# Peptides against a protein of PDB entry 4X86, part 27

Target 1, 56 residues: chain A of PDB entry 4X86
Amino acid sequence: EGPQLLLSEAVSRAAKAAGARPLTSPESLSRDLEAPEVQESYRQQLRSDIQKRLQE

## One batch from the design tools (peptide; aimed at target 1 P3)

Design b2_p27_8_s4 (made by RFdiffusion4, then SolubleMPNN; its pose is not in this set)
Fold by OpenDDE base, seed 3:
Structure b2_p27_8_s4 (fold): chain B 56 residues (1-56), chain A 27 residues (1-27)
Amino acid sequence: as target 1 above (56 residues)
Amino acid sequence: EEEERRRRLEEEEARRRAELLKYLLQP
């Protein structure tokens, strides 16, 4: 139904890998990434792209 | 096997999507 990796988790991993920190605050960024509309958009796009790649 | 492939692709795409949000990040 949904992706195993949430957007917030993916961004957290990317930030750590880059040694970067949010321009605002970690808490503010987390709240933004946990917003339902943001996560749903991410889920839809991720699912679509995965399906395309599986068909390659 | 297909589930394992799906999981790998999911992780790769998740990372790619996360990179697009790096404009909110700084060193």
Scores: peptide ipSAE 0.124, ipTM 0.603, DockQ to the pose 0.040
OpenDDE base, seeds 1, 2, 4, 5: peptide ipSAE 0.119, 0.110, 0.103, 0.115; ipTM 0.589, 0.580, 0.570, 0.587

## One batch from the design tools (peptide; aimed at target 1 P3)

Design b2_p28_1 (made by RFdiffusion4)
Pose (drawn by RFdiffusion4):
Structure b2_p28_1 (pose): chain A 56 residues (1-56), chain P 28 residues (1-28)
Amino acid sequence: as target 1 above (56 residues)
Amino acid sequence: SHEEALADIALLEQLGAHEEAAYWRARL
């Protein structure tokens, strides 16, 4: 489809492809991925990378 | 491609990067 805008969904899809199951629960992992610092860092990385590939 | 650049510009809008999206739309 396209680049995943939600980090929580990107991690869920990556874990499934890697066959990894959480020690805790998917709900606990998602709660931690929603921490503002983590989501903001992801948004900034996405913005930077999109602009760079647009630089062609 | 043109369609790929439009899709990337739409992604910038969804990420709240409206100034960057407007700049790249003008460049396209």

Design b2_p28_1_s1 (made by RFdiffusion4, then SolubleMPNN; from b2_p28_1, 15 letters changed)
Fold by OpenDDE base, seed 1:
Structure b2_p28_1_s1 (fold): chain B 56 residues (1-56), chain A 28 residues (1-28)
Amino acid sequence: as target 1 above (56 residues)
Amino acid sequence: SLEEKQQLIQQLERLGALEAASEQQKRL
């Protein structure tokens, strides 16, 4: 239930929807997604997007 | 819709909890 699950799941779903295949190894991708700065940026963006949606 | 807004509020609450946990971990 950590931040890793939020971003990793979102990326996986997005990649599947776009038909995209990572060129890097799954391990490298996971490591990149688990980077603190990436996770924080994603959470901030997600919060912003949700707030905008609530104002509609 | 009202239902969508309720779900979005729940997601915001979850994000808040995750951010709070993250901030706590930074202090360790």
Scores: peptide ipSAE 0.145, ipTM 0.722, DockQ to the pose 0.258
OpenDDE base, seeds 2, 3, 4, 5: peptide ipSAE 0.138, 0.134, 0.138, 0.144; ipTM 0.714, 0.712, 0.717, 0.717

Design b2_p28_1_s2 (made by RFdiffusion4, then SolubleMPNN; from b2_p28_1, 13 letters changed)
Fold by OpenDDE base, seed 3:
Structure b2_p28_1_s2 (fold): chain B 56 residues (1-56), chain A 28 residues (1-28)
Amino acid sequence: as target 1 above (56 residues)
Amino acid sequence: SLEEKQQLIQLLERLGASEEASEQQKRL
């Protein structure tokens, strides 16, 4: 499906793939990862990564 | 490849749309 635009989704899928179950509920973890400042940082990093790949 | 670059550009467009949606949500 390609890169996830939401950090919460990226982490959720990574955890599932690794068979990891967080000590906190998935809902609580998602809530923390959906914080605006966290999502903004993720978006900036994702944009940077995509742009770098375009230059390869 | 050209196809890969097209896919990456599509991702940038989706990312931009996501940012706009986020800014709109903040105004609610």
Scores: peptide ipSAE 0.418, ipTM 0.835, DockQ to the pose 0.317
OpenDDE base, seeds 1, 2, 4, 5: peptide ipSAE 0.414, 0.413, 0.417, 0.413; ipTM 0.835, 0.832, 0.835, 0.833

Design b2_p28_1_s3 (made by RFdiffusion4, then SolubleMPNN; from b2_p28_1, 12 letters changed)
Fold by OpenDDE base, seed 3:
Structure b2_p28_1_s3 (fold): chain B 56 residues (1-56), chain A 28 residues (1-28)
Amino acid sequence: as target 1 above (56 residues)
Amino acid sequence: SLEEKEQLISLLERLGASEEASDERKRL
């Protein structure tokens, strides 16, 4: 069992991997990315993309 | 690869798509 994947977590990992830092505070960025509508849109898109990849 | 597919299925589970993940595992 692992933690649920969140957009905020994904962005944080991507930023870390790229050595990038936002100009805004990490807390403010997380707040925006954790908004329900944003998170759900990301989840739906990612799910769709994964399913497409699995069917290739 | 099968390994990549399994990783993608695990990611589906982490997205809360447990049913879809289960269905995809059955196809392996």
Scores: peptide ipSAE 0.411, ipTM 0.875, DockQ to the pose 0.520
OpenDDE base, seeds 1, 2, 4, 5: peptide ipSAE 0.398, 0.398, 0.401, 0.400; ipTM 0.876, 0.876, 0.876, 0.877

Design b2_p28_1_s4 (made by RFdiffusion4, then SolubleMPNN; from b2_p28_1, 15 letters changed)
Fold by OpenDDE base, seed 3:
Structure b2_p28_1_s4 (fold): chain B 56 residues (1-56), chain A 28 residues (1-28)
Amino acid sequence: as target 1 above (56 residues)
Amino acid sequence: SLEEKQQLIQQLERLGATEAASEQQKRL
């Protein structure tokens, strides 16, 4: 499937895999990670990473 | 590999769709 395109989902899955439980509710954490500026930064990074891999 | 490159291109396309959806949501 490849990398998760949403940061909130990526972190959620990572936390689940690690057995980690945030002090704040998962919903609150996801809300913060879904902020437009945060998601935009993640998208830009992800695009850059994919493009770099494509050039290998 | 060729297969890997195809997968990467697919990921870029999905990312583009996600961006478009995000921009659409900002208008609401």
Scores: peptide ipSAE 0.400, ipTM 0.838, DockQ to the pose 0.293
OpenDDE base, seeds 1, 2, 4, 5: peptide ipSAE 0.398, 0.394, 0.397, 0.398; ipTM 0.839, 0.836, 0.837, 0.837

Design b2_p28_2 (made by RFdiffusion4)
Pose (drawn by RFdiffusion4):
Order: structure tokens, then sequence, then C-alpha cells
Structure b2_p28_2 (pose): chain A 56 residues (1-56), chain P 28 residues (1-28)
């Protein structure tokens, strides 16, 4: 489809493709991925990369 | 075709970042 805007869904899709199951639970992992610092860092990385590829 | 190439590169970059985030957690 397209680049995943939600880091939590990106991680969930990556774990499934890797066959990885959490030691805790998917709910606990998603809670931690929603920490403001983590979501903000992801948003900045996405913004920077899309602008760069647009630079062609 | 160029738009599809850029979209696929962005999807790969998102998948690679998600894998880096998985390294911070424990798994079975």
Amino acid sequence: as target 1 above (56 residues)
Amino acid sequence: SELERLNNELITAVEEYALEEMEKFSWL
C-alpha cells in the first residue's frame, strides 16, 4: 500500500514477517511504541526521507 | 514508474526502521 504512518502498525507487520512473538504482549509493546519521543523520532525520520527522495 | 520506485523505497525504509525498534524489546 504505502509507507506506514503509525509506528506501532509498522512494528506489528515487521514482527509478523519475522515470526517474532513478544515476551510480554502486543498491547504492552504497542503502549511503549506510542511514547511521544519514539513517535516523534519516527515522524521526523519519515519527513526527512520523503523530502530527500522528492529531491529528484 | 518513477513514483512507484520512490514509494517502494519509502516502504523499505519504514520496514527497516521498524526492525531497529524491535531490537529494543524481548521476544519468544

Design b2_p28_2_s1 (made by RFdiffusion4, then SolubleMPNN; from b2_p28_2, 19 letters changed)
Fold by OpenDDE base, seed 4:
Order: C-alpha cells, then sequence, then structure tokens
Structure b2_p28_2_s1 (fold): chain B 56 residues (1-56), chain A 28 residues (1-28)
C-alpha cells in the first residue's frame, strides 16, 4: 500500500524533543502505540485533519 | 503558498496529536 505515518514514530519524536522517557521502556511504549486500533485512530485523525485543512 | 501553508499546518497537527498521546502514559 501507500506510505504510512506511524504514531509510534511520531510519539517517539515528540518524547525525544521533550526530553522525556517512559517509565517502562521505549520499546514497550512503541509496541503499545503500534497496536492496530491505536494506529487506525491516528490514521483517522490525520485524515480528518487533512480534510479540515483542505477546506480552509 | 496555500499548499505550503497546509503542509506546515498538517505537520503541526501531527506533532500536536503525538504530544497529546504522550499524556496517556507515565514519564520520567
Amino acid sequence: as target 1 above (56 residues)
Amino acid sequence: SRAQRILQELIESVDSYARAQLQRYEWR
């Protein structure tokens, strides 16, 4: 399929920028964020944002 | 341009969403 933007990567970048580390581990956090339902919610939010921006 | 503005705003939206998701977890 086409390119995919991963929430896990986005959150990892945000955490790094904030100098924050999870109490568990980066790997465990990534696994949680890579869950299909979580990724799908992110995809839907991104799609919604794109649609809203295109309507501006 | 409009396209560049939209791209920048989308980047900001992604960043904001990611930061919001951080609040669902505990951090040190």
Scores: peptide ipSAE 0.211, ipTM 0.673, DockQ to the pose 0.655
OpenDDE base, seeds 1, 2, 3, 5: peptide ipSAE 0.207, 0.206, 0.210, 0.210; ipTM 0.672, 0.671, 0.675, 0.674

Design b2_p28_2_s2 (made by RFdiffusion4, then SolubleMPNN; from b2_p28_2, 21 letters changed)
Fold by OpenDDE base, seed 3:
Structure b2_p28_2_s2 (fold): chain B 56 residues (1-56), chain A 28 residues (1-28)
Amino acid sequence: as target 1 above (56 residues)
Amino acid sequence: SAAAARLAALQEAVRAYAEALLKRYEWR
């Protein structure tokens, strides 16, 4: 699965765990998650966190 | 294993980012 699906799944799982729903439509959220800058930030966050954890 | 460690790290990173997104957007 690509970054989009991974991110969407992560958000979905987090929301489910919290018993929360977006105030905006799921489609609007999906659109925001597809934004290149959002996905790039996600990629950077993952890489950074992985590197930190592997060095611990 | 190293692979297992990477997977665990990835999972935690995903969780952290998802949590940040929950705060960024308005949820009910």
Scores: peptide ipSAE 0.097, ipTM 0.535, DockQ to the pose 0.585
OpenDDE base, seeds 1, 2, 4, 5: peptide ipSAE 0.043, 0.046, 0.047, 0.045; ipTM 0.435, 0.427, 0.427, 0.432

Design b2_p28_2_s3 (made by RFdiffusion4, then SolubleMPNN; from b2_p28_2, 20 letters changed)
Fold by OpenDDE base, seed 5:
Structure b2_p28_2_s3 (fold): chain B 56 residues (1-56), chain A 28 residues (1-28)
Amino acid sequence: as target 1 above (56 residues)
Amino acid sequence: SRLQEQLQQLIESVRSYAEAQLKRYEWR
């Protein structure tokens, strides 16, 4: 459990910060990024990063 | 503070990851 940052949200925020939109469309990008396997990979990476930061 | 610095580093890591994902696509 615990708070989770969705990959789709993270990418959307990055796109907004960059002032850019994918050629396919933000919606298509979000759909791809919401795939379970993609989100799980991101969750694992995020957890790893958190753990590394706590240990530094 | 130390915690603030660590949180900022985490934020930057997440941002970097998201930016890397964005590079997989073409832009208008």
Scores: peptide ipSAE 0.077, ipTM 0.497, DockQ to the pose 0.637
OpenDDE base, seeds 1, 2, 3, 4: peptide ipSAE 0.042, 0.043, 0.072, 0.076; ipTM 0.438, 0.433, 0.494, 0.500

Design b2_p28_2_s4 (made by RFdiffusion4, then SolubleMPNN; from b2_p28_2, 17 letters changed)
Fold by OpenDDE base, seed 3:
Structure b2_p28_2_s4 (fold): chain B 56 residues (1-56), chain A 28 residues (1-28)
Amino acid sequence: as target 1 above (56 residues)
Amino acid sequence: SRAAAQLAALIAAVEAYAREQLKRYSWR
């Protein structure tokens, strides 16, 4: 199926790229972002955004 | 190539959404 794109990983990479750190620990942020409903929302939004970009 | 364009779109989408999520949190 290929590698799974996790929201927690995406946010971590974005934060690193921006040189930003959350007030809470990265672990706490990851725990919050790993909630199933949050991950599913991300998956849906990601799919939608990809489709929109490909259609441009 | 088409494949390269698709990959670029994927990367851009991931980055954009991640950056938007970062705005929901406070940072030091």
Scores: peptide ipSAE 0.093, ipTM 0.521, DockQ to the pose 0.632
OpenDDE base, seeds 1, 2, 4, 5: peptide ipSAE 0.026, 0.067, 0.089, 0.093; ipTM 0.427, 0.511, 0.511, 0.520; seed 5 fails the geometry check

Design b2_p28_3 (made by RFdiffusion4)
Pose (drawn by RFdiffusion4):
Structure b2_p28_3 (pose): chain A 56 residues (1-56), chain P 28 residues (1-28)
Amino acid sequence: as target 1 above (56 residues)
Amino acid sequence: DELVEELIEDQEEYALELIEESGDFVFE
């Protein structure tokens, strides 16, 4: 489809492809991924990388 | 389409790195 805008859904897809199951729960993992610092860092990385590929 | 695929790969790599750094997973 396209680049995942939600880090929580990106992590879940990655874990499923890697066959990884959490020690805790998917709900606990998702709550931690939603921490403002983590989501903001992801948004900034995405913005930077898209602009760079657009620079062609 | 190729640039979108590169972005998807980069996100997959980043997400795997977060799983490894967290240490909260069992691999099957």

Design b2_p28_3_s1 (made by RFdiffusion4, then SolubleMPNN; from b2_p28_3, 15 letters changed)
Fold by OpenDDE base, seed 1:
Structure b2_p28_3_s1 (fold): chain B 56 residues (1-56), chain A 28 residues (1-28)
Amino acid sequence: as target 1 above (56 residues)
Amino acid sequence: SEAVQALIEQQRQQALALLKASGRFRYE
């Protein structure tokens, strides 16, 4: 469905693709990944990565 | 597109690295 704009969704999809099963509650990890400061850092990185790909 | 697919793959690899580092998952 294209690049994920949310880190939590990117990680969720990666886990499923790799056959990874959570050892703790999925909600705990999601809460950590959805923290505003984490999402902002991810957004900045994603923007940078998109720009790099556009320049290739 | 090729660029989009490359970005998706990069994103997945980074996410997998995060998963492994977290120690919160087992792999089947």
Scores: peptide ipSAE 0.589, ipTM 0.879, DockQ to the pose 0.850
OpenDDE base, seeds 2, 3, 4, 5: peptide ipSAE 0.560, 0.321, 0.577, 0.574; ipTM 0.870, 0.798, 0.876, 0.875

Design b2_p28_3_s2 (made by RFdiffusion4, then SolubleMPNN; from b2_p28_3, 14 letters changed)
Fold by OpenDDE base, seed 1:
Structure b2_p28_3_s2 (fold): chain B 56 residues (1-56), chain A 28 residues (1-28)
Amino acid sequence: as target 1 above (56 residues)
Amino acid sequence: SAAVQELIEQQEQQALQILKESGRFRYE
């Protein structure tokens, strides 16, 4: 697996690692995580992190 | 590689913050 996960994939992995389960349906959670503004914010953070690694 | 794994872990940490802020999860 590469370092570039979708937000939904990252949340799924993190939730499993933390032993967390959604309070609402998985479908509702997916819709929230797929919101453009949320995904864009995540993408920007990921891009920044990758760029920092490349500069090291 | 170690670098790739670190990036994945950083993604998961970001995701954990999203989970905490959302209030949409319960811990088991």
Scores: peptide ipSAE 0.176, ipTM 0.678, DockQ to the pose 0.865
OpenDDE base, seeds 2, 3, 4, 5: peptide ipSAE 0.169, 0.165, 0.168, 0.168; ipTM 0.675, 0.670, 0.671, 0.671

Design b2_p28_3_s3 (made by RFdiffusion4, then SolubleMPNN; from b2_p28_3, 14 letters changed)
Fold by OpenDDE base, seed 1:
Structure b2_p28_3_s3 (fold): chain B 56 residues (1-56), chain A 28 residues (1-28)
Amino acid sequence: as target 1 above (56 residues)
Amino acid sequence: SAAVQELIQQQEEQALQILKESGRFRYE
């Protein structure tokens, strides 16, 4: 469908770009990112973005 | 390509919003 970053990869890149550092342990962050509702929201947004690009 | 980079950028922007909403990051 197109280039797809894992959410963890996207978060890592975004955090670096924004100069953000986690307040909690890496394990806690990973747990938060692995939450099903978060993963699904990310997937849906990516799907929507790809569809928009295809419709251009 | 520009299209590929755009999609990557969009994913990173979505990730940034997730970070902000989480409240688990400090910005330097």
Scores: peptide ipSAE 0.436, ipTM 0.835, DockQ to the pose 0.693
OpenDDE base, seeds 2, 3, 4, 5: peptide ipSAE 0.377, 0.393, 0.405, 0.395; ipTM 0.816, 0.821, 0.825, 0.821; seed 2 fails the geometry check

Design b2_p28_3_s4 (made by RFdiffusion4, then SolubleMPNN; from b2_p28_3, 15 letters changed)
Fold by OpenDDE base, seed 5:
Structure b2_p28_3_s4 (fold): chain B 56 residues (1-56), chain A 28 residues (1-28)
Amino acid sequence: as target 1 above (56 residues)
Amino acid sequence: SEAVQQLIQQQEEQALKILKESGRFEYL
C-alpha cells in the first residue's frame, strides 16, 4: 500500500520542513502522539489517501 | 515515483496539521 511513515517519523520530517521545534520533551511528545484518537485520525487519513492513488 | 512521493508528502502534511492543532510547537 505504498510508503507508510510512522506518525513519529512524519512529525519529525514535517517539523524540520516547517522550522518548528517542540516545546515539550521528546518523551512527552511521543506520549501525546501515541494517543488513540490521534493515531486513529492519522491512520484513517492515510488509508483514504492511499485508496485515492495509483499503486505501483 | 510521483505517486509515492505524494503519499509521503501527504503524510507529512497530516502530521503538520496534528502539530499545529496540538499547540506544542514553536514556529521559528
Scores: peptide ipSAE 0.435, ipTM 0.834, DockQ to the pose 0.695
OpenDDE base, seeds 1, 2, 3, 4: peptide ipSAE 0.422, 0.421, 0.435, 0.428; ipTM 0.830, 0.831, 0.834, 0.833

Design b2_p28_4 (made by RFdiffusion4)
Pose (drawn by RFdiffusion4):
Structure b2_p28_4 (pose): chain A 56 residues (1-56), chain P 28 residues (1-28)
Amino acid sequence: as target 1 above (56 residues)
Amino acid sequence: SEEERREKLKEEREEELEELLEEHEEER
């Protein structure tokens, strides 16, 4: 489809493809991925990378 | 709810992406 805008959904699709199951729970992992610092860092990385590919 | 917050965050990010694509088209 396209680049995943939600880091929580990106991580979940990656774990499934890697066959990884959490020691805790998917709910606990998603809560941590939603920490403002982690979501903001992901947003900034996505912004930077899209602009750079657009620079062609 | 948690689902409404997640949806709003996705919508904000989608709007930001559409703005970046429009700005790039205007520059071309």

Design b2_p28_4_s1 (made by RFdiffusion4, then SolubleMPNN; from b2_p28_4, 19 letters changed; failed a check: too like the target's own chain)
Amino acid sequence: SRAERRRARVEELQQERSDIQKRAQEEE

Design b2_p28_4_s2 (made by RFdiffusion4, then SolubleMPNN; from b2_p28_4, 20 letters changed; failed a check: too like the target's own chain)
Amino acid sequence: SREEERRRRIQELQQERSDIQKRAQEEE

Design b2_p28_4_s3 (made by RFdiffusion4, then SolubleMPNN; from b2_p28_4, 20 letters changed; failed a check: too like the target's own chain)
Amino acid sequence: SREEERERRKAELQQERSDIQKRAQQQQ

Design b2_p28_4_s4 (made by RFdiffusion4, then SolubleMPNN; from b2_p28_4, 18 letters changed; failed a check: too like the target's own chain)
Amino acid sequence: SRAARREARKAELQQELSDIQKRAQEEE

Design b2_p28_5 (made by RFdiffusion4)
Pose (drawn by RFdiffusion4):
Structure b2_p28_5 (pose): chain A 56 residues (1-56), chain P 28 residues (1-28)
Amino acid sequence: as target 1 above (56 residues)
Amino acid sequence: LSEEVEELMEEQAEFALELFEEWQAREA
C-alpha cells in the first residue's frame, strides 16, 4: 500500500514476516515503540528519506 | 515513482526488524 506511518504497525508487520514472537507480549512491545523519542526519530527518518527521493 | 516507494518500504521493514531484535535482547 504505502510507507507505514506508524512505527508500531511497521514493526508488527516485520515481525510477522520474520516469524518472530515476542518474549513479552505485542502490547508491551507496542507501548515501548510509542516512546516519544522512538516515534520522533522515525518521523525524522521518514521525512528525510522522502525529501531525498523527491530530489529527482 | 513506484520503484522508489518500494525501496522506502523495504528500508522501513529492515529498520523495524532491527528494533524488534534489539527490544527482545533487552527483555531477555

Design b2_p28_5_s1 (made by RFdiffusion4, then SolubleMPNN; from b2_p28_5, 13 letters changed)
Fold by OpenDDE base, seed 2:
Structure b2_p28_5_s1 (fold): chain B 56 residues (1-56), chain A 28 residues (1-28)
Amino acid sequence: as target 1 above (56 residues)
Amino acid sequence: SAAALAELIEEQRRQALALFEAWQARVA
């Protein structure tokens, strides 16, 4: 339930849009950002931000 | 509103980019 956005995907898209490249590899970046606790924190923040915007 | 959604997506992009930069700094 809720947004099905992965932090790793979001970071990848943002980096691409900014013309930035990982120092090591995209795979290494994804691995580090796919830690369950990190992903969950991102999801919670995203939900919170969306809710705040909807209230404005 | 459309404007609010646009601001939201840009903020998300900024946050994601900041995390990317923090990661880069850690592995550099």
Scores: peptide ipSAE 0.193, ipTM 0.691, DockQ to the pose 0.689
OpenDDE base, seeds 1, 3, 4, 5: peptide ipSAE 0.191, 0.098, 0.100, 0.183; ipTM 0.691, 0.574, 0.581, 0.682

Design b2_p28_5_s2 (made by RFdiffusion4, then SolubleMPNN; from b2_p28_5, 14 letters changed)
Fold by OpenDDE base, seed 2:
Structure b2_p28_5_s2 (fold): chain B 56 residues (1-56), chain A 28 residues (1-28)
Amino acid sequence: as target 1 above (56 residues)
Amino acid sequence: SAAALQALIEEQERQALALFEAWQARVA
């Protein structure tokens, strides 16, 4: 799985769990999530958070 | 630890939800 799947899946799963739905459309959300800067930012954050938990 | 892993998962879910909410606020 690449960063694109990580971000899209994470957002989809979290929104579903919270009962939240896009006010516009799922397609609009997907398009915005595919922005390289957004995707990379999320990947870096995830990596950082994992590293912070490695010794716990 | 198992607790740390669970905490990580929950934090990622919170962050993903926050991202969704931020997006929603922008497009709404």
Scores: peptide ipSAE 0.373, ipTM 0.772, DockQ to the pose 0.641
OpenDDE base, seeds 1, 3, 4, 5: peptide ipSAE 0.360, 0.345, 0.364, 0.358; ipTM 0.765, 0.756, 0.765, 0.763

Design b2_p28_5_s3 (made by RFdiffusion4, then SolubleMPNN; from b2_p28_5, 13 letters changed)
Fold by OpenDDE base, seed 4:
Structure b2_p28_5_s3 (fold): chain B 56 residues (1-56), chain A 28 residues (1-28)
Amino acid sequence: as target 1 above (56 residues)
Amino acid sequence: SAAALAELQAEQARQALALFEEWQRRVA
């Protein structure tokens, strides 16, 4: 299993693992997390994190 | 390395959880 590339999928997985339930609809959360600007920011963070780990 | 990827995945999980919790605080 590799690193998660989609923020919405990563959040859903984390929420499930923590036993957390959104107070609003999961669909609303997904829509917000799937916004291009948000996903791009996550992608940049992921890329940065990967690079840092490769330097270790 | 495998260890580095495991640490990365753990950090991703923490970040995702933090974002989820922040979202809940904003919409609740």
Scores: peptide ipSAE 0.068, ipTM 0.502, DockQ to the pose 0.850
OpenDDE base, seeds 1, 2, 3, 5: peptide ipSAE 0.062, 0.063, 0.067, 0.063; ipTM 0.499, 0.497, 0.503, 0.501

Design b2_p28_5_s4 (made by RFdiffusion4, then SolubleMPNN; from b2_p28_5, 13 letters changed)
Fold by OpenDDE base, seed 4:
Structure b2_p28_5_s4 (fold): chain B 56 residues (1-56), chain A 28 residues (1-28)
Amino acid sequence: as target 1 above (56 residues)
Amino acid sequence: SAAALQALIEEQERQALALFEEWQARVA
């Protein structure tokens, strides 16, 4: 239930938009971003933000 | 509304970028 947008995709889009590049390997970044607990935290945050915006 | 959706997208991108920068500071 809720948003299904992957954190890794969101970070990729944001970094690209800002012209930012990782100083470490992309593989290291992906590994950390794909951790289940990190993804779940992001999902909950996104769900909360959506609910707030729907009330506007 | 469309405006609310756009604001949500922009906030999402801002938050994602902040997370990226925090990660950089921690591991670089």
Scores: peptide ipSAE 0.189, ipTM 0.670, DockQ to the pose 0.604
OpenDDE base, seeds 1, 2, 3, 5: peptide ipSAE 0.187, 0.181, 0.177, 0.174; ipTM 0.666, 0.660, 0.658, 0.661

Design b2_p28_6 (made by RFdiffusion4)
Pose (drawn by RFdiffusion4):
Structure b2_p28_6 (pose): chain A 56 residues (1-56), chain P 28 residues (1-28)
Amino acid sequence: as target 1 above (56 residues)
Amino acid sequence: TLKEILEKHFGSEDAERVMEELEKQLES
């Protein structure tokens, strides 16, 4: 489809493709991925990379 | 930070696989 805008969904798909199951639970992992610093860092990386590819 | 969160929830070996698959999906 396209680049995943939600980091929690990106991680969930990556783990499924890697066959990884959490020691804790998917709900605990998702809660931690939603920490503001983590989500903001992801948003900034996404903005920077999109702009760069657009620079062609 | 993301790596530490993944290690907390998957352990180190599984976190590495999750990181590799995440990088592949972000490069797509």

Design b2_p28_6_s1 (made by RFdiffusion4, then SolubleMPNN; from b2_p28_6, 12 letters changed)
Fold by OpenDDE base, seed 5:
Structure b2_p28_6_s1 (fold): chain B 56 residues (1-56), chain A 28 residues (1-28)
Amino acid sequence: as target 1 above (56 residues)
Amino acid sequence: LLREILERHFGPEAAERVLRELKELLAK
């Protein structure tokens, strides 16, 4: 199996750790993060080299 | 792509902090 943590969930955890809240709305952010192409790009980056690809 | 989304919703400074925490989260 591939990476299980969804991008939206990962960002939620990261935002909490950073003490950051979206200026738009949580729902608006979630909608952008849940776009199929965004999630798939994230999954691919996790499998290839997340530490590098996250900078793109 | 992800950076642009985060900057859109959080602003550039907070987006950078979120990205840093995200890298830490995924580093194990």
Scores: peptide ipSAE 0.664, ipTM 0.926, DockQ to the pose 0.550
OpenDDE base, seeds 1, 2, 3, 4: peptide ipSAE 0.662, 0.663, 0.663, 0.663; ipTM 0.926, 0.926, 0.926, 0.925; seeds 2, 4 fail the geometry check

Design b2_p28_6_s2 (made by RFdiffusion4, then SolubleMPNN; from b2_p28_6, 13 letters changed)
Fold by OpenDDE base, seed 5:
Structure b2_p28_6_s2 (fold): chain B 56 residues (1-56), chain A 28 residues (1-28)
Amino acid sequence: as target 1 above (56 residues)
Amino acid sequence: MLREILERHFGPEAAERVLRALKELLAK
């Protein structure tokens, strides 16, 4: 099973909730968040304990 | 990795707010 929420989508929702807009282009942010290693790290953290590991 | 990405794109203060919001989102 994949993650219930992709990192890019989760960050999009979080940024909206935080009232934050990127200083760079949204496309640049999405590109970084969509990197395979970044998404995989996120998925692993979701399985382990995202609440404890998110600050890493 | 995530923190560094967010700080790069949002700055440190906004990145912290995004991280906090993300934790709240995932807490359900």
Scores: peptide ipSAE 0.659, ipTM 0.926, DockQ to the pose 0.544
OpenDDE base, seeds 1, 2, 3, 4: peptide ipSAE 0.656, 0.657, 0.659, 0.656; ipTM 0.925, 0.926, 0.926, 0.925; seed 4 fails the geometry check

Design b2_p28_6_s3 (made by RFdiffusion4, then SolubleMPNN; from b2_p28_6, 12 letters changed)
Fold by OpenDDE base, seed 3:
Structure b2_p28_6_s3 (fold): chain B 56 residues (1-56), chain A 28 residues (1-28)
Amino acid sequence: as target 1 above (56 residues)
Amino acid sequence: RLREILERHFGPEAAERVLRELKRLLAE
C-alpha cells in the first residue's frame, strides 16, 4: 500500500520541470535510482510528506 | 542518499532544483 510512483519516474518528471539534464548518462542515473533501498526510502518519505501536508 | 545521487549526476545546483520539484510532485 501507499505511493507507488517509481523514484526514477519521479526524478524524470522533476528534472524535466527543473530544466535539469544529467551530466552523466541517463542509464547511469537510472541504475542508481533503481536501487531497492533508495526506492523504498523515497516511498516512505513521500507518504510521510503527504501526511504532513494534509495536516497543514 | 537521494541527494547524493542527484548531486553526483546533476551537480549541486541542479540537484537542489530537482529536489524542489520532487517535493512539488507530492502535492499531485
Scores: peptide ipSAE 0.682, ipTM 0.931, DockQ to the pose 0.637
OpenDDE base, seeds 1, 2, 4, 5: peptide ipSAE 0.680, 0.682, 0.679, 0.680; ipTM 0.931, 0.930, 0.931, 0.930; seed 2 fails the geometry check

